# Peptides against a protein of PDB entry 5IXI, part 104

Target 1, 141 residues: chain A of PDB entry 5IXI
Amino acid sequence: TPLLDASSLEYLFAQGQYDLVKCLAPIRDPKTEQDGHDIENECLGMAVLAISHYAMMKKMQLPELPKDISYKRYIPETLNKSIRQRNLLTRMRINNVFKDFLKEFNNKTICDSSVSTHDLKVKYLATLETLTKHYGAEIFE

## One batch from the design tools (peptide; made by RFdiffusion4, then SolubleMPNN)

Design b2_p24_7_s3 (from b2_p24_7, 12 letters changed)
Fold by OpenDDE base, seed 4:
Structure b2_p24_7_s3 (fold): chain B 141 residues (1-141), chain A 24 residues (1-24)
Amino acid sequence: as target 1 above (141 residues)
Amino acid sequence: SEIDLIDETSKKVFEKLKEELKSM
């Protein structure tokens, strides 16, 4: 794991979340239909990271989180709009995929591994650099 | 179908995420 000042990491993580959701750091253009779905699922992964980080900071287990927890506040607003335009079946599948991600990540990665809030911040920022067009001037180089 | 593609790509991306976190 690259060395980064704790205060700097906290700031960058918070700012990165804001930039991703508000599309100030726009996600990259898909090269294929499959690439588009990869990007979408990377965004869902970002939501899982963000929510898991929140839960860990609040010392909450997933069952203690609101039952209506969703990806909607943790993905790019443009992607949210795109998802809303899809048919009901597709939207239901996306919801299920996200819930499965969150559940499995909590049970198998957070609870049963050495993953820390520090690791989540690093992974979030690293993914943000690869997922977006312009964000992150090689933070971990 | 689109649903099949969503399922396939989701598993791929999530497994990648898990493995990368384990390696940290």
Scores: peptide ipSAE 0.273, ipTM 0.802, DockQ to the pose 0.760; fails the geometry check
Fold by OpenDDE base, seed 2:
Structure b2_p24_7_s3 (fold): chain B 141 residues (1-141), chain A 24 residues (1-24)
Amino acid sequence: as target 1 above (141 residues)
Amino acid sequence: SEIDLIDETSKKVFEKLKEELKSM
C-alpha cells in the first residue's frame, strides 16, 4: 500500500502473525454458530497465507514443505485449544479442509497468478483487521 | 451437522480469498 514502505510492511506482517497466534489481537466475538465457523475458517485462511508467504520466500513448492504441516502454529492459541477439544472426526475434517485449502491455494492462486509476497502481507493484515476487535486502525482506512 | 457447516463455510472463505487476491 502507499501508506507503508517495504520494511514497515514486513515488520507489521511479522508482528501481526505473532499478535494473532498469541491472542494479543483478539478475535471478534461470533454472532452465530455459522459466524463462529466463518471466523474459524478465516483463521485457517490466515494460516494458509502465512505458510504460502513462507514457502514463496524460501522458493519452496508445496511438496517441499513438511508433510505434516498444519494450522496449529498459525492460528490463535485459544482457537487451537478449542479444536483440540472436539471429537476425532471433526478434528480430522478440519485438518483435511486445511490441507485441501493450502494445496489448492498454492496450485491455483499462487502458481497460476501474479500474487506476490507483498500481496500476501497486505491481505493478511487487512484480514487481521476485520477478524479481530481493534487491530489495524493505524494501517488501513 | 458440524461437518456440513465446516465444509460450507470453508468453501465460502476460500473462494472469497481467491477472488480478492486476483484483484490485487
Scores: peptide ipSAE 0.262, ipTM 0.798, DockQ to the pose 0.745
Fold by OpenDDE base, seed 3:
Structure b2_p24_7_s3 (fold): chain B 141 residues (1-141), chain A 24 residues (1-24)
Amino acid sequence: as target 1 above (141 residues)
Amino acid sequence: SEIDLIDETSKKVFEKLKEELKSM
């Protein structure tokens, strides 16, 4: 379990989001086609974590979030550009997968459990370390 | 297919994420 103080965790979480989106912490290279999709879905998961954290901080329920909420601003810019170049069916599927996960995560995980903003930050940073090439410097054991 | 792979991998990743968070 990470032993970061609250202020350090808040800083690292904010910086980690920026580094991921701006590709300052580049995502790892895929080993296989399946691994490539795992990486993509991990990025979508990161978006869900970030959005859920935002919603919790603002005390907003999912229906109260903007109707045009999407993963686009919460994933690496390079991945966002890649997704935009895929065919319509693929883009629709990715959008639906993300929205379904966001709804399920909100209703079944956050609302029905004791998941806190602290937990979301920890999970975000932990995933960021495994998802990116060099990020972390052994922040978590 | 591409769609099937997206669906299968998303399920795996997201279920893992949910389970890990529930255990925290």
Scores: peptide ipSAE 0.267, ipTM 0.797, DockQ to the pose 0.706; fails the geometry check
Fold by OpenDDE base, seed 1:
Structure b2_p24_7_s3 (fold): chain B 141 residues (1-141), chain A 24 residues (1-24)
Amino acid sequence: as target 1 above (141 residues)
Amino acid sequence: SEIDLIDETSKKVFEKLKEELKSM
């Protein structure tokens, strides 16, 4: 795995977010129903990483984030559209799962560990590679 | 049910993400 300098990492992280959301890096096809939900939650995880990175860069605490913060702007647009088509109870559950995910991640991972913005960018890109079909095959092993 | 799958997979993904970040 090649060593990425800070500027390159910033660029790749920003581009990776764009590629994921805009579906330029399409997510892999689900093999089963469970795999489909796994992919969905992987995307929610990506949103948590992105939001956490944003918060850390802005030196904001989780309570300072807008209460209506959502995964919608941080997941593939196709997935967002899919979620909007599901029934109310399912959508509510997904929203709650995400909020709980973000809260737990902040409390148990960000605050309790030495995780840095650098680590978040690396993890984001690494996950992006495994989540999508052919993204960044030469960057991470 | 779908709700059950959401709950189970969310827990799995979260734990995986958490553990991987701690090891970095």
Scores: peptide ipSAE 0.254, ipTM 0.794, DockQ to the pose 0.741; fails the geometry check

Design b2_p24_7_s4 (from b2_p24_7, 10 letters changed)
Fold by OpenDDE base, seed 4:
Structure b2_p24_7_s4 (fold): chain B 141 residues (1-141), chain A 24 residues (1-24)
Amino acid sequence: as target 1 above (141 residues)
Amino acid sequence: SEIELIDETAKKVFEKLKEELKSM
């Protein structure tokens, strides 16, 4: 894990979340249909990271989180709009994918591993660099 | 189908996420 000042990392993580959701750091253009779904699922992964970080900071287990927890506040607003335009079956599947991600990540990665809030911040920011067009280049060089 | 593609890519992306975190 690259060395980064704790205060700087905290700030960058908060700013990165804001930039992703508000589309100030726009996600990259898909090269294929499959790439488009990869991007979408990467965004769902970002939501899982953000929610897991929140839960850890609040010392909450996943069952203690609101039952209606959703990816909607943690993904790019443009992607949210796109998802809303899809048919019911597709939207249901996306929701199920997210819930499965969150559950598995909590049980198998957070609870049963050495993953820390520090690691989540680093992974979040690193993913931003690859997922978006031109955000915060070379933070970890 | 689109649903199949969503499921397939989801598995791929999430496994990558988990493995990368474990390697940190």
Scores: peptide ipSAE 0.306, ipTM 0.827, DockQ to the pose 0.756; fails the geometry check
Fold by OpenDDE base, seed 1:
Structure b2_p24_7_s4 (fold): chain B 141 residues (1-141), chain A 24 residues (1-24)
Amino acid sequence: as target 1 above (141 residues)
Amino acid sequence: SEIELIDETAKKVFEKLKEELKSM
């Protein structure tokens, strides 16, 4: 695995977010129904990583984030459209899952550990590689 | 049910994400 300098990492992280959301790096096909939900929750996890990174860069605490913060801008547009078509209870549950992710991640990972913005970028890109079909095969092993 | 799958997979994915970050 090649060592990425700070500027390269910033670029790749920004581009990776764009590629995921705009579906330029399409997510892998689900093998089962469970796998489909796993992929969905991995995308929610990606949103948590992105939001946490943003908050850390802006030196904002979780309570300072807008209460209506959502995963919608941080997941693949195709998935976002799919979620909007589901029934109310399902949508509510997904929203709750995301909020729980964000809260628990902040409390149990960000605040309780030495996780840095650098770590978040690396994890984001690494997850992006496994989540999508053919992204960044030469960057991470 | 769908809700059960959402909850079960959410827990699994979150734990994986959390543990991997802690090990970095």
Scores: peptide ipSAE 0.269, ipTM 0.807, DockQ to the pose 0.762; fails the geometry check
Fold by OpenDDE base, seed 3:
Structure b2_p24_7_s4 (fold): chain B 141 residues (1-141), chain A 24 residues (1-24)
Amino acid sequence: as target 1 above (141 residues)
Amino acid sequence: SEIELIDETAKKVFEKLKEELKSM
């Protein structure tokens, strides 16, 4: 269990989001095709975590979020560009996967459990360490 | 297929994420 104080966690969470999106913390290289899709979906998961955290902080329910909410601003810019170059069917599938996960996460995980903004920040940073090449510096045990 | 692989890996990743958060 992480032992970071609240202020440190808030700072690291904000910086981690910036580093992921701006590719300052580059995502790891895929070992296989399946691993490549795992990485992509982990990034979509990171977007769900970030958006859910935002919604909770603003006390907004999912229907109150912008209708055009997207993963695009919450994933690595390089990955976003890569996705844009894929065919329409693939892009639609990725978008549907993300939206379905966001809905399920909001309704079945956050609303039906004791998940807090603190938990979201911890999970975000923990995933960031495994998802990226060098990020972490042993922040978590 | 590409679509199938996206769906399968998404299910795996997201279920793992949810379970880990529920246990926190």
Scores: peptide ipSAE 0.319, ipTM 0.831, DockQ to the pose 0.704; fails the geometry check
Fold by OpenDDE base, seed 5:
Structure b2_p24_7_s4 (fold): chain B 141 residues (1-141), chain A 24 residues (1-24)
Amino acid sequence: as target 1 above (141 residues)
Amino acid sequence: SEIELIDETAKKVFEKLKEELKSM
């Protein structure tokens, strides 16, 4: 559980998003092919968390989001470049995986449980610590 | 295949994410 007050958590969440996307907090090196896909899907999960947080803050439901909502702006730029280099079938599948994540997360987790924006920020930062190479000091008890 | 690996790892990561958030 976090030791941060609301204002500190908001700051760190915003900074963490920026650091992840801009690769200022670089993602860890994959140890295997499977690990590489784990990292990729963790990044897609981070995108889902960020988008869900945005939607909740704007008091929007998932259907109210643009149809062309994408993981592109919410994952590391290096990973985005890597994905663009893959074949069409793979890119389509990754996109479908992301859309499934977003839909099911919203329906089965956000709506079914009392997940708050606070919880999303905490989970985002906690995942960021494990996903990246050298991310910051501990902020959790 | 690559597609199979994407699907398997996606399921694992997503389920973990959901369960962890529900416990918070």
Scores: peptide ipSAE 0.287, ipTM 0.816, DockQ to the pose 0.766; fails the geometry check

Design b2_p24_8_s1 (from b2_p24_8, 14 letters changed)
Fold by OpenDDE base, seed 2:
Parts: structure tokens; sequence; C-alpha cells
Structure b2_p24_8_s1 (fold): chain B 141 residues (1-141), chain A 24 residues (1-24)
């Protein structure tokens, strides 16, 4: 596989975010109910990666982010629709988990700088390949 | 019931994944 330069990586990261949300790169089918939960958790992780990358690029910390920031625009639309149909308590718990994750993750990125924007892009794309059915097939086929 | 992983668990899972050489 050919190595990617910085510009190519940036392009793929942007396209990958779009493909995940718009379900152009559909998430893999769950094998069990627990597998389904794992997939959803990974999607929340993808949202945190995307938002953290955005925050780092804008040179803003967590307190500067909108109070109503949510995963809704950063997860597959199909999953977002599914979550919206769940009861209030479940949705509240999902929101709390996401907010806690974002907070903890930002401590390791923006605050401590232990994770770079490059790391975020690479991990996002790597996770995308494992999370989705056939991401990148157009490159190798 | 839905299982919710801790932020640390999700973080470790994501960053434990191997990075394809093409992205390095």
Amino acid sequence: as target 1 above (141 residues)
Amino acid sequence: SMKFLSPEEIFNKIFSLPVPERFQ
C-alpha cells in the first residue's frame, strides 16, 4: 500500500467523516446484541475523535465548545435515527456517556497534548476501516 | 440492556487498533 502525504491524509479524513455520517461507508452488521452495542460505542468514539480534531484545529478548549454539543452530526444517520426512537432515560444516558468521553478525551488531546491531530486522523481512518463493511474498497478494487 | 463502556475503555480500544502503514 502506498504511503499518504499530509494533504492526502487530510482529504481522506474529511471524506471519511462524510462517508460515515451519510452511510456511504455503512457500519458492519452486528453479529449479536452485544456486538451491536459495541458498534454504537465505537460510533460515539468516532464522534469524539471528530469533535476533538475540530476543536484542536480551531485552537479551542472544551469550555469554549457549545454547551449543547452532541454526537448527532458525527455518527451514522441510521444510528442517529435509532437513538432518537429510544426512551428518554436511554437518550440521557447516551448523552452523559458522550459528554464524559469528550471531556476525558480532550484532557489527553487539547490539554495534555499527548495526542496530535495527526493521531486523530489516523485513528479515525483506521477505526473506520474496521467499523464499516467495505470502506476503501474503491481504492483497492 | 445497552452496555455503556467507560471513556477509558473506548479510548484504549480505539488506540489499540493497529495503524495501517499507508496512514503513517
Scores: peptide ipSAE 0.200, ipTM 0.774, DockQ to the pose 0.699
Fold by OpenDDE base, seed 3:
Structure b2_p24_8_s1 (fold): chain B 141 residues (1-141), chain A 24 residues (1-24)
Amino acid sequence: as target 1 above (141 residues)
Amino acid sequence: SMKFLSPEEIFNKIFSLPVPERFQ
């Protein structure tokens, strides 16, 4: 039995996206170098979740999405700024990883329908809590 | 150097993450 109704979940999902991108919910400090890499991968995952949710809501498959679809609008602005400063090869790799992830998610969500919009919102918010420093503390504590 | 996880690794990590009861 959920403690949040559908409207509350939708609100938190929308606000969570805004807070992540605008760094109002800042990402956690890395404990190690590998942890830093994991954090960036998690951010890319968050972008895929957000875009997949958008695509499902709009009844759009991957080929129907804009060709310029990117993680840039869906990750923390601080991380986006950091990525822009990296060399071309690294940026290409990040872009390829993201596109591959988005393609796989498209198959699992839109094509296979094994993942619902509800699942995406829940996993987005759950991941957001682990990814950020203080998310939810003001609301739930 | 930067380590990139595969889509499946990221997918499994996200979906294996325990969901707080308030979101269930």
Scores: peptide ipSAE 0.200, ipTM 0.773, DockQ to the pose 0.744
Fold by OpenDDE base, seed 4:
Structure b2_p24_8_s1 (fold): chain B 141 residues (1-141), chain A 24 residues (1-24)
Amino acid sequence: as target 1 above (141 residues)
Amino acid sequence: SMKFLSPEEIFNKIFSLPVPERFQ
C-alpha cells in the first residue's frame, strides 16, 4: 500500500467527511444498546475532530466559533434524524456532551497546538475506518 | 443504564487507535 502525499490526504479527509455525513460510508451496526450509545459518542468525537480542523484552518479558537455551532452537520444524517426524534431532555444531554467534548479538546489540544491539522485528518480517517461498514471497501455487501 | 462517556474517555479511545501506514 503506497503512502499518501499531503494532497491525497487532504482529498481523502474531505471525501471521508462527506461519506460519513451522507451515509455513503454507513456506521457499523450496534451489537448492544450500550454499543449503540458508544457509536453515537464516537460520532460526536468525529464532529469535534472535523470542527477543530475547520477552526485551525481558519485560525480560530473555540470562543471565536459561531455560538450556534453544532454536531448536526458533522454526524451521519441517519443519526441526526434519530436524535431529533428523541425527547427534549435527551437532546439537551447530547448537546451538553458535545459541547463538553469540543471545550475540552480546544483547551487541551488546539490552544497548546499539541495536535496539527495533519494529525486530525489522520485520526479522522483512521476512526472512520473502524466506525463505518464500507469506508475504503471495494465490495459493498 | 446507559453511560455517557467523558470527553477524555472518548478521545483516549480515538487517539489510541492504530494509524495505518498509508496515513503516516
Scores: peptide ipSAE 0.202, ipTM 0.771, DockQ to the pose 0.661
Fold by OpenDDE base, seed 5:
Structure b2_p24_8_s1 (fold): chain B 141 residues (1-141), chain A 24 residues (1-24)
Amino acid sequence: as target 1 above (141 residues)
Amino acid sequence: SMKFLSPEEIFNKIFSLPVPERFQ
């Protein structure tokens, strides 16, 4: 397959986000309970990548993001529904972990400038391929 | 209950993943 130019990479990144959230690229089946936890953590990571990319593209810092920023619009809808059914303590922990992750990642991307928007797109797509079932098969056959 | 990794652990896990050449 030919190498992707900048425009193609941007397109695939946008489409990949849509496919993940809408479950068009469904997440892989967990092999164990621990594997399930790993998958959910990876989904939270994907949310951080997506939000950070958005913030960088808009040249926004974390304090400028909405106070109610959440993973909910950036993870698979099936996972979001599952989380909403969990008890209050668990939901609070997930929210806190996500906020801490976003803050830490913000230091690496916006504050320290150690990560570029290109890096975020590449890592998002690479992670998407490992996280989901048969992603990219139509494009890279 | 769900087990949580630290932000740094998740960060390192994601960014240590090899990137296919097609995305370079």
Scores: peptide ipSAE 0.197, ipTM 0.775, DockQ to the pose 0.705

Design b2_p24_8_s2 (from b2_p24_8, 12 letters changed)
Fold by OpenDDE base, seed 5:
Structure b2_p24_8_s2 (fold): chain B 141 residues (1-141), chain A 24 residues (1-24)
Amino acid sequence: as target 1 above (141 residues)
Amino acid sequence: ELKFLSPEEIFSRIFSLPVPPRFQ
């Protein structure tokens, strides 16, 4: 397993986002109903990481984030399709959880800079390895 | 009905993951 420099890490992070969303690196199958729910939470977390990284790279402040920002294009397309099939109340709950997490996470990244862009890329890729079926083995073996 | 994790719980899960040596 080779050590990655900043340039390699940047490439893997960008490609990882694309592969996750386009389901080129599909998420793992849930073992239980609760496991499926945990996978959704992790995907929402991945969306927050990606959005926060984007905001930090653009040197944006929390108030500058669009109010209509959504997780939809930052999660696997299969999960997005599943969410769209759920009832309105469930979809509203998911939206609220995401927005609450985004606000809280941005306080720890953009606002007080306790987390760097490097940290976000590392955590994203580490989570991606756990979340997907074979992505980690293909890249990190 | 399943309960979504709190933002703190999700945050803790993400940052509790071990950092692979290749990214250090």
Scores: peptide ipSAE 0.112, ipTM 0.729, DockQ to the pose 0.654
Fold by OpenDDE base, seed 4:
Structure b2_p24_8_s2 (fold): chain B 141 residues (1-141), chain A 24 residues (1-24)
Amino acid sequence: as target 1 above (141 residues)
Amino acid sequence: ELKFLSPEEIFSRIFSLPVPPRFQ
C-alpha cells in the first residue's frame, strides 16, 4: 500500500466515508448468507470508526455523544434500507449490538486513548478496501 | 436465522485486539 501523508489521509478518509454511505463505492456481493452477515457487521464497525473519529475530533466524551446517534448515517444507504425493512426484534438486536460496541470502543479511543484518529482513518480505509468492490483498487493500486 | 456478531467479536475482528475482559 502507498505511503500517505497526513493531508492525503484526511482527504481519503472523508471521501471514503462519503463513497461508502452514498454507495459510490458499493459493498461487495456476499458469497454466502454468513458472508452477508459478516459484511453487515463490518459496515456497523465502519460506523463505529467514523463516529469515534468524529467524537475525538470534537473532543467529545462518550456521555456527550448525541443520544440519537446511530449507524444509520454511517453505513451504505442500501444496507440501511435493508435493515429498516427487517422486523422489530432484528432491528433492536442490531441497535443493541451497535450501541454496546460503540460504548466499549469509545472507552478505548476517547477515554483510554489506545487508538488515535490516525489509527481510525487507516483502519477505515483498509476495511473499505476489502469491503467494497472498487474503492481499494482505485486508491491503493 | 439472522446472526450478527457480538460487540466483542466485532472488536476482535476490526482491530485484532484482545477481547476486553468485560466480554470474556
Scores: peptide ipSAE 0.085, ipTM 0.653, DockQ to the pose 0.196
Fold by OpenDDE base, seed 3:
Formats: sequence, C-alpha cells, structure tokens
Structure b2_p24_8_s2 (fold): chain B 141 residues (1-141), chain A 24 residues (1-24)
Amino acid sequence: as target 1 above (141 residues)
Amino acid sequence: ELKFLSPEEIFSRIFSLPVPPRFQ
C-alpha cells in the first residue's frame, strides 16, 4: 500500500465512502458462503469507521450523535436492501451488534484517543480495497 | 440464514484491538 499525504487521504476517504455506498465501487463477489458473510461484516465495520471518524471530526461523543445514526447510510445500498428483507430477529441482532460495537469503538477512539482520524481513514481505505472488485487499481499500484 | 458476527469478532478485525470484557 503506497503512502499518501494528508490531503490525498482526505479526498480518497470522502470519495471512497461515496463510492462504497452508491456501489460505484461494487463489493467483490463472494468466493464461498462464509466469504459472503465476511464481506457483510466488513461492510458493517466500515460503517463504524465512518461514523467514528465523523464523531471525532465533530468533536462529539456517542451520546451526542443523532439518535437516527445507523449503518444504513454507510453501507452499500445493495446490502442495505438485502438486510431490510431479512427477518425481524436478524435485523434486531444486526442493530444491537452494531450499536454495541459503535459504543465500544467510540470509547477507544474518542474517549481513550487510542485511534486517530488518520488511522480511521487508512483502515477504511485499506478495507475498501479488499472489499471491492477493482478499487484502487488506478491509485494503489 | 447467516447471522452477522458478534461484536467481539468484528472488534478484533479492526486495528487488532483487544476484545472488551463485556463482549466475552
């Protein structure tokens, strides 16, 4: 992975979020059923990274974030549509898992300052590269 | 239907962070 300056990271991070959600950078095809499961979990992780970065930039802790904050705006639209079609218990589990993880990650990023916004952007872009079919081919040679 | 990973499983994937006790 090539090194990027701060301005490049900001640009790529913002564009990467848009590309992931709008499926302009489509997620890769799963090689197995478990691989598909891993891809979905990584997408939820991407949402946590994006929200945590937002919170840090706005200098807000988790309780100060809007109540309607959810993974729905931070995952691929195709995945969001798929999740909405799943049964109630599954959706409840996803919501609970996401909220719990976001809370703990918020403690580690904002409260403990163990993770910086720079780290979040790097992790986001690195994960995006592994999640998508051809993302970064023109950037990460 | 496959369920998503538990918080502790996802947590360890991101930054290799230690799993919080509450998730064990």
Scores: peptide ipSAE 0.102, ipTM 0.655, DockQ to the pose 0.170
Fold by OpenDDE base, seed 2:
Structure b2_p24_8_s2 (fold): chain B 141 residues (1-141), chain A 24 residues (1-24)
Amino acid sequence: as target 1 above (141 residues)
Amino acid sequence: ELKFLSPEEIFSRIFSLPVPPRFQ
């Protein structure tokens, strides 16, 4: 378990976001349909972490974020394409639930200062390692 | 196959947060 300085952690967090979205670090194959749903939820959770980190760095609360903020640019492109193929009602449900969740997450954690940007980066990278096929071997294995 | 977001699983995995009643 290597120790990461602040600069290294910042770099790995930024690169990890790019690798996840661009599928350079592909998500693991689902073992069951339920596992597939869990993987999708993990990806949406990663979007929450990334957006919350962005908001904190910009000194903004959720009401100050653009109204069109969504998971679309923060999840694997393959998953985004899959969601776009689902019917309108399902997509509306996902959008609404995500928006509500993001708001609740920020209200109960970010706004209360119970979670720091450091915590978000660590959680993101740790989840990325378990979520993807190969990422993080040099860091967590 | 469920094709919608389940906040309960996300909350349980992110910082062990309790699931708000509106998501139950």
Scores: peptide ipSAE 0.099, ipTM 0.663, DockQ to the pose 0.168

Design b2_p24_8_s3 (from b2_p24_8, 12 letters changed)
Fold by OpenDDE base, seed 3:
Structure b2_p24_8_s3 (fold): chain B 141 residues (1-141), chain A 24 residues (1-24)
Amino acid sequence: as target 1 above (141 residues)
Amino acid sequence: ELKFLSPEEIFSRIFSLPVPERFQ
């Protein structure tokens, strides 16, 4: 496998976000019901990573982020459509969980500075490979 | 009923994933 320099990593991170959201890199099929729930959780985690990276690049803390920032733009469109079909209580729970994600991760990335933008890109791409069916095959072969 | 994982659980799972050397 080829090593990636900083510019290549930045490119793959940007492209990976697009591919995940647009389902060009489709998420893997769930093996069980719990696996399907885990996939959803991982997608929400991907959104947290992406938003946190954005916040760090813009030098913005969580309270400074627009209130309309949500997982909707950062998860697969298919999952977003699925979530919108669920009942209000379920959607509220998802929103609350995601909000807690952002708050906690913001503390780690912005306040504690324990996570760098490089770390976020690496974790995002690594998770993307495990989450999707065929990611990387067209890029590295 | 299925339950959502806590942020810590999800974060731990994400950060515990082995990172390929190509990303290091």
Scores: peptide ipSAE 0.184, ipTM 0.766, DockQ to the pose 0.643
Fold by OpenDDE base, seed 1:
Structure b2_p24_8_s3 (fold): chain B 141 residues (1-141), chain A 24 residues (1-24)
Amino acid sequence: as target 1 above (141 residues)
Amino acid sequence: ELKFLSPEEIFSRIFSLPVPERFQ
């Protein structure tokens, strides 16, 4: 596979987000219930990467982001629908875990400027390959 | 009850993944 230039990487990152959210690149099948939960955690992690990239591009710190920023727009729609059907306490826990993760990631990554937007795109796409069944076989083989 | 990973654990998992050469 050829090396990706900046424009190609930007395109793949945007398309990858779309494919994940719209379930065009379906997530891998869970092997156990815990594996399914791990997949959900990985999806939440993907949301953190996407939101952090968005924040960096907008040159906004985490506290400056709109309050409506959440994982809901950055995870597979099927997973989002599943989460909405769970009880209130479970949903609250998921929200809290995500908020804590986003905050921690921001503190140790964005605020420290230890990770660039390029790094976020690379990590997003690399994680997407492992999270999905057969995403971009022709591109990522 | 399923156990949620800590933010640090998830962070470590994501950033421990190797980066393919095509992304270098």
Scores: peptide ipSAE 0.185, ipTM 0.764, DockQ to the pose 0.672
Fold by OpenDDE base, seed 2:
Formats: sequence, structure tokens, C-alpha cells
Structure b2_p24_8_s3 (fold): chain B 141 residues (1-141), chain A 24 residues (1-24)
Amino acid sequence: as target 1 above (141 residues)
Amino acid sequence: ELKFLSPEEIFSRIFSLPVPERFQ
């Protein structure tokens, strides 16, 4: 497998975000109920990575992001639909967990700058490969 | 009901993943 240059990495990161959200790279089938929950948590993590990358590129800290920022546009559409079916308290909990997650990650990226945009792209793509069924098959096989 | 993982647990999982050489 050939090494990726910076431009190729940027392209794959952008395409990977689109593929995950639009379910062109569908998430893997859960082996158990707990596995399904773990997959959902990983999807929320993917949203944090994507938003953090966006914020860093726009040179914005978390308080400068829109107050209504959420995971909704950064997770698989199928998962988003599933979450919409859950009761209000559950949705509130998910929102709170996500907000706390994003806040903590913001400290590691924008505030402390211990994580670079390169790191975010790499971790996003690496996680995408483990999370999805078919991603990268045509390129990485 | 299943409990959500803490952000720290999720972060640990994400950043513990090995990065393929092709992305280096």
C-alpha cells in the first residue's frame, strides 16, 4: 500500500466524512447489544473528531462554535434516525455526553494544541476502517 | 439501559488504534 501525501490525506478525510454520514461506507453490524452501543459511542467520537478539525481549521474555540452544534450532521444518517426515535430523556443524555466529549477534546486540540489536524485526519480514517464494513476495500486491498 | 462510555474511555479507544503506515 502506497504512502499518502498531504493532499491525498485531505481528500480521503473529506470523502470519508461524506461516506460515513451518507452511509456509503456503512457501519459494521453489531455482534451484541453492547457492541451496538460501542459502535454508537465510536460514531459520537467520529463527530467530535470532525468538529474539532473544523474548529481548528477555522481557528475557533468551542465557545465560538454555534450554540446548537451537535452530532447530527456528523454521524451516519441511519444512527441519527435511530436516535430520533428514542425518548426525550435519552436524547438529552446523548446531547450532554456529546457536549462534554467535545469540550474535553477541545482542551486537547485547540487549547493545548497537543493534537494536530493531521492527527485528527489520521485517527478519523483509521477509526473509519475499523467501524465500517467496506471502507477502503478498493484502495487498500 | 446501557451506560454511555465516558469521554476518556472513548478517547482512549480512538487513540489506542494503530495508525496504518500509509497514513503516516
Scores: peptide ipSAE 0.186, ipTM 0.768, DockQ to the pose 0.679; fails the geometry check
Fold by OpenDDE base, seed 5:
Structure b2_p24_8_s3 (fold): chain B 141 residues (1-141), chain A 24 residues (1-24)
Amino acid sequence: as target 1 above (141 residues)
Amino acid sequence: ELKFLSPEEIFSRIFSLPVPERFQ
């Protein structure tokens, strides 16, 4: 597989986000109950990466983001449907975990500029490969 | 009852993944 230039990475990152959310690149089947929970956590991580990339591109600090920002637009629609079917306490817990992770990630990386938009794209794509069933079959080795 | 991972654990998982050289 050849090396990707900046334009190729930008395209793959944008398309990857769309494919993940729209389930065109479906997430892998859980092997155990805990594996299913791990997949959910990975999806929350993907949402943090996507939101952080958006914030960096807009040159926005995390406090400048809308207060109602959530993971819902950045996770697979199938997972979002599953979460909506859970009880209120579970949904609140998921929201808290997401917001805590987003805040922590911002404090450790974005504020210090220790992670670039390029880094976020490659981490997103690398995680996407492990998380989905067949995404990038022609691109990934 | 399943326990959610801490932000640090999730962060570590994401950034511990090897990045293919083609993306570097």
Scores: peptide ipSAE 0.186, ipTM 0.765, DockQ to the pose 0.636

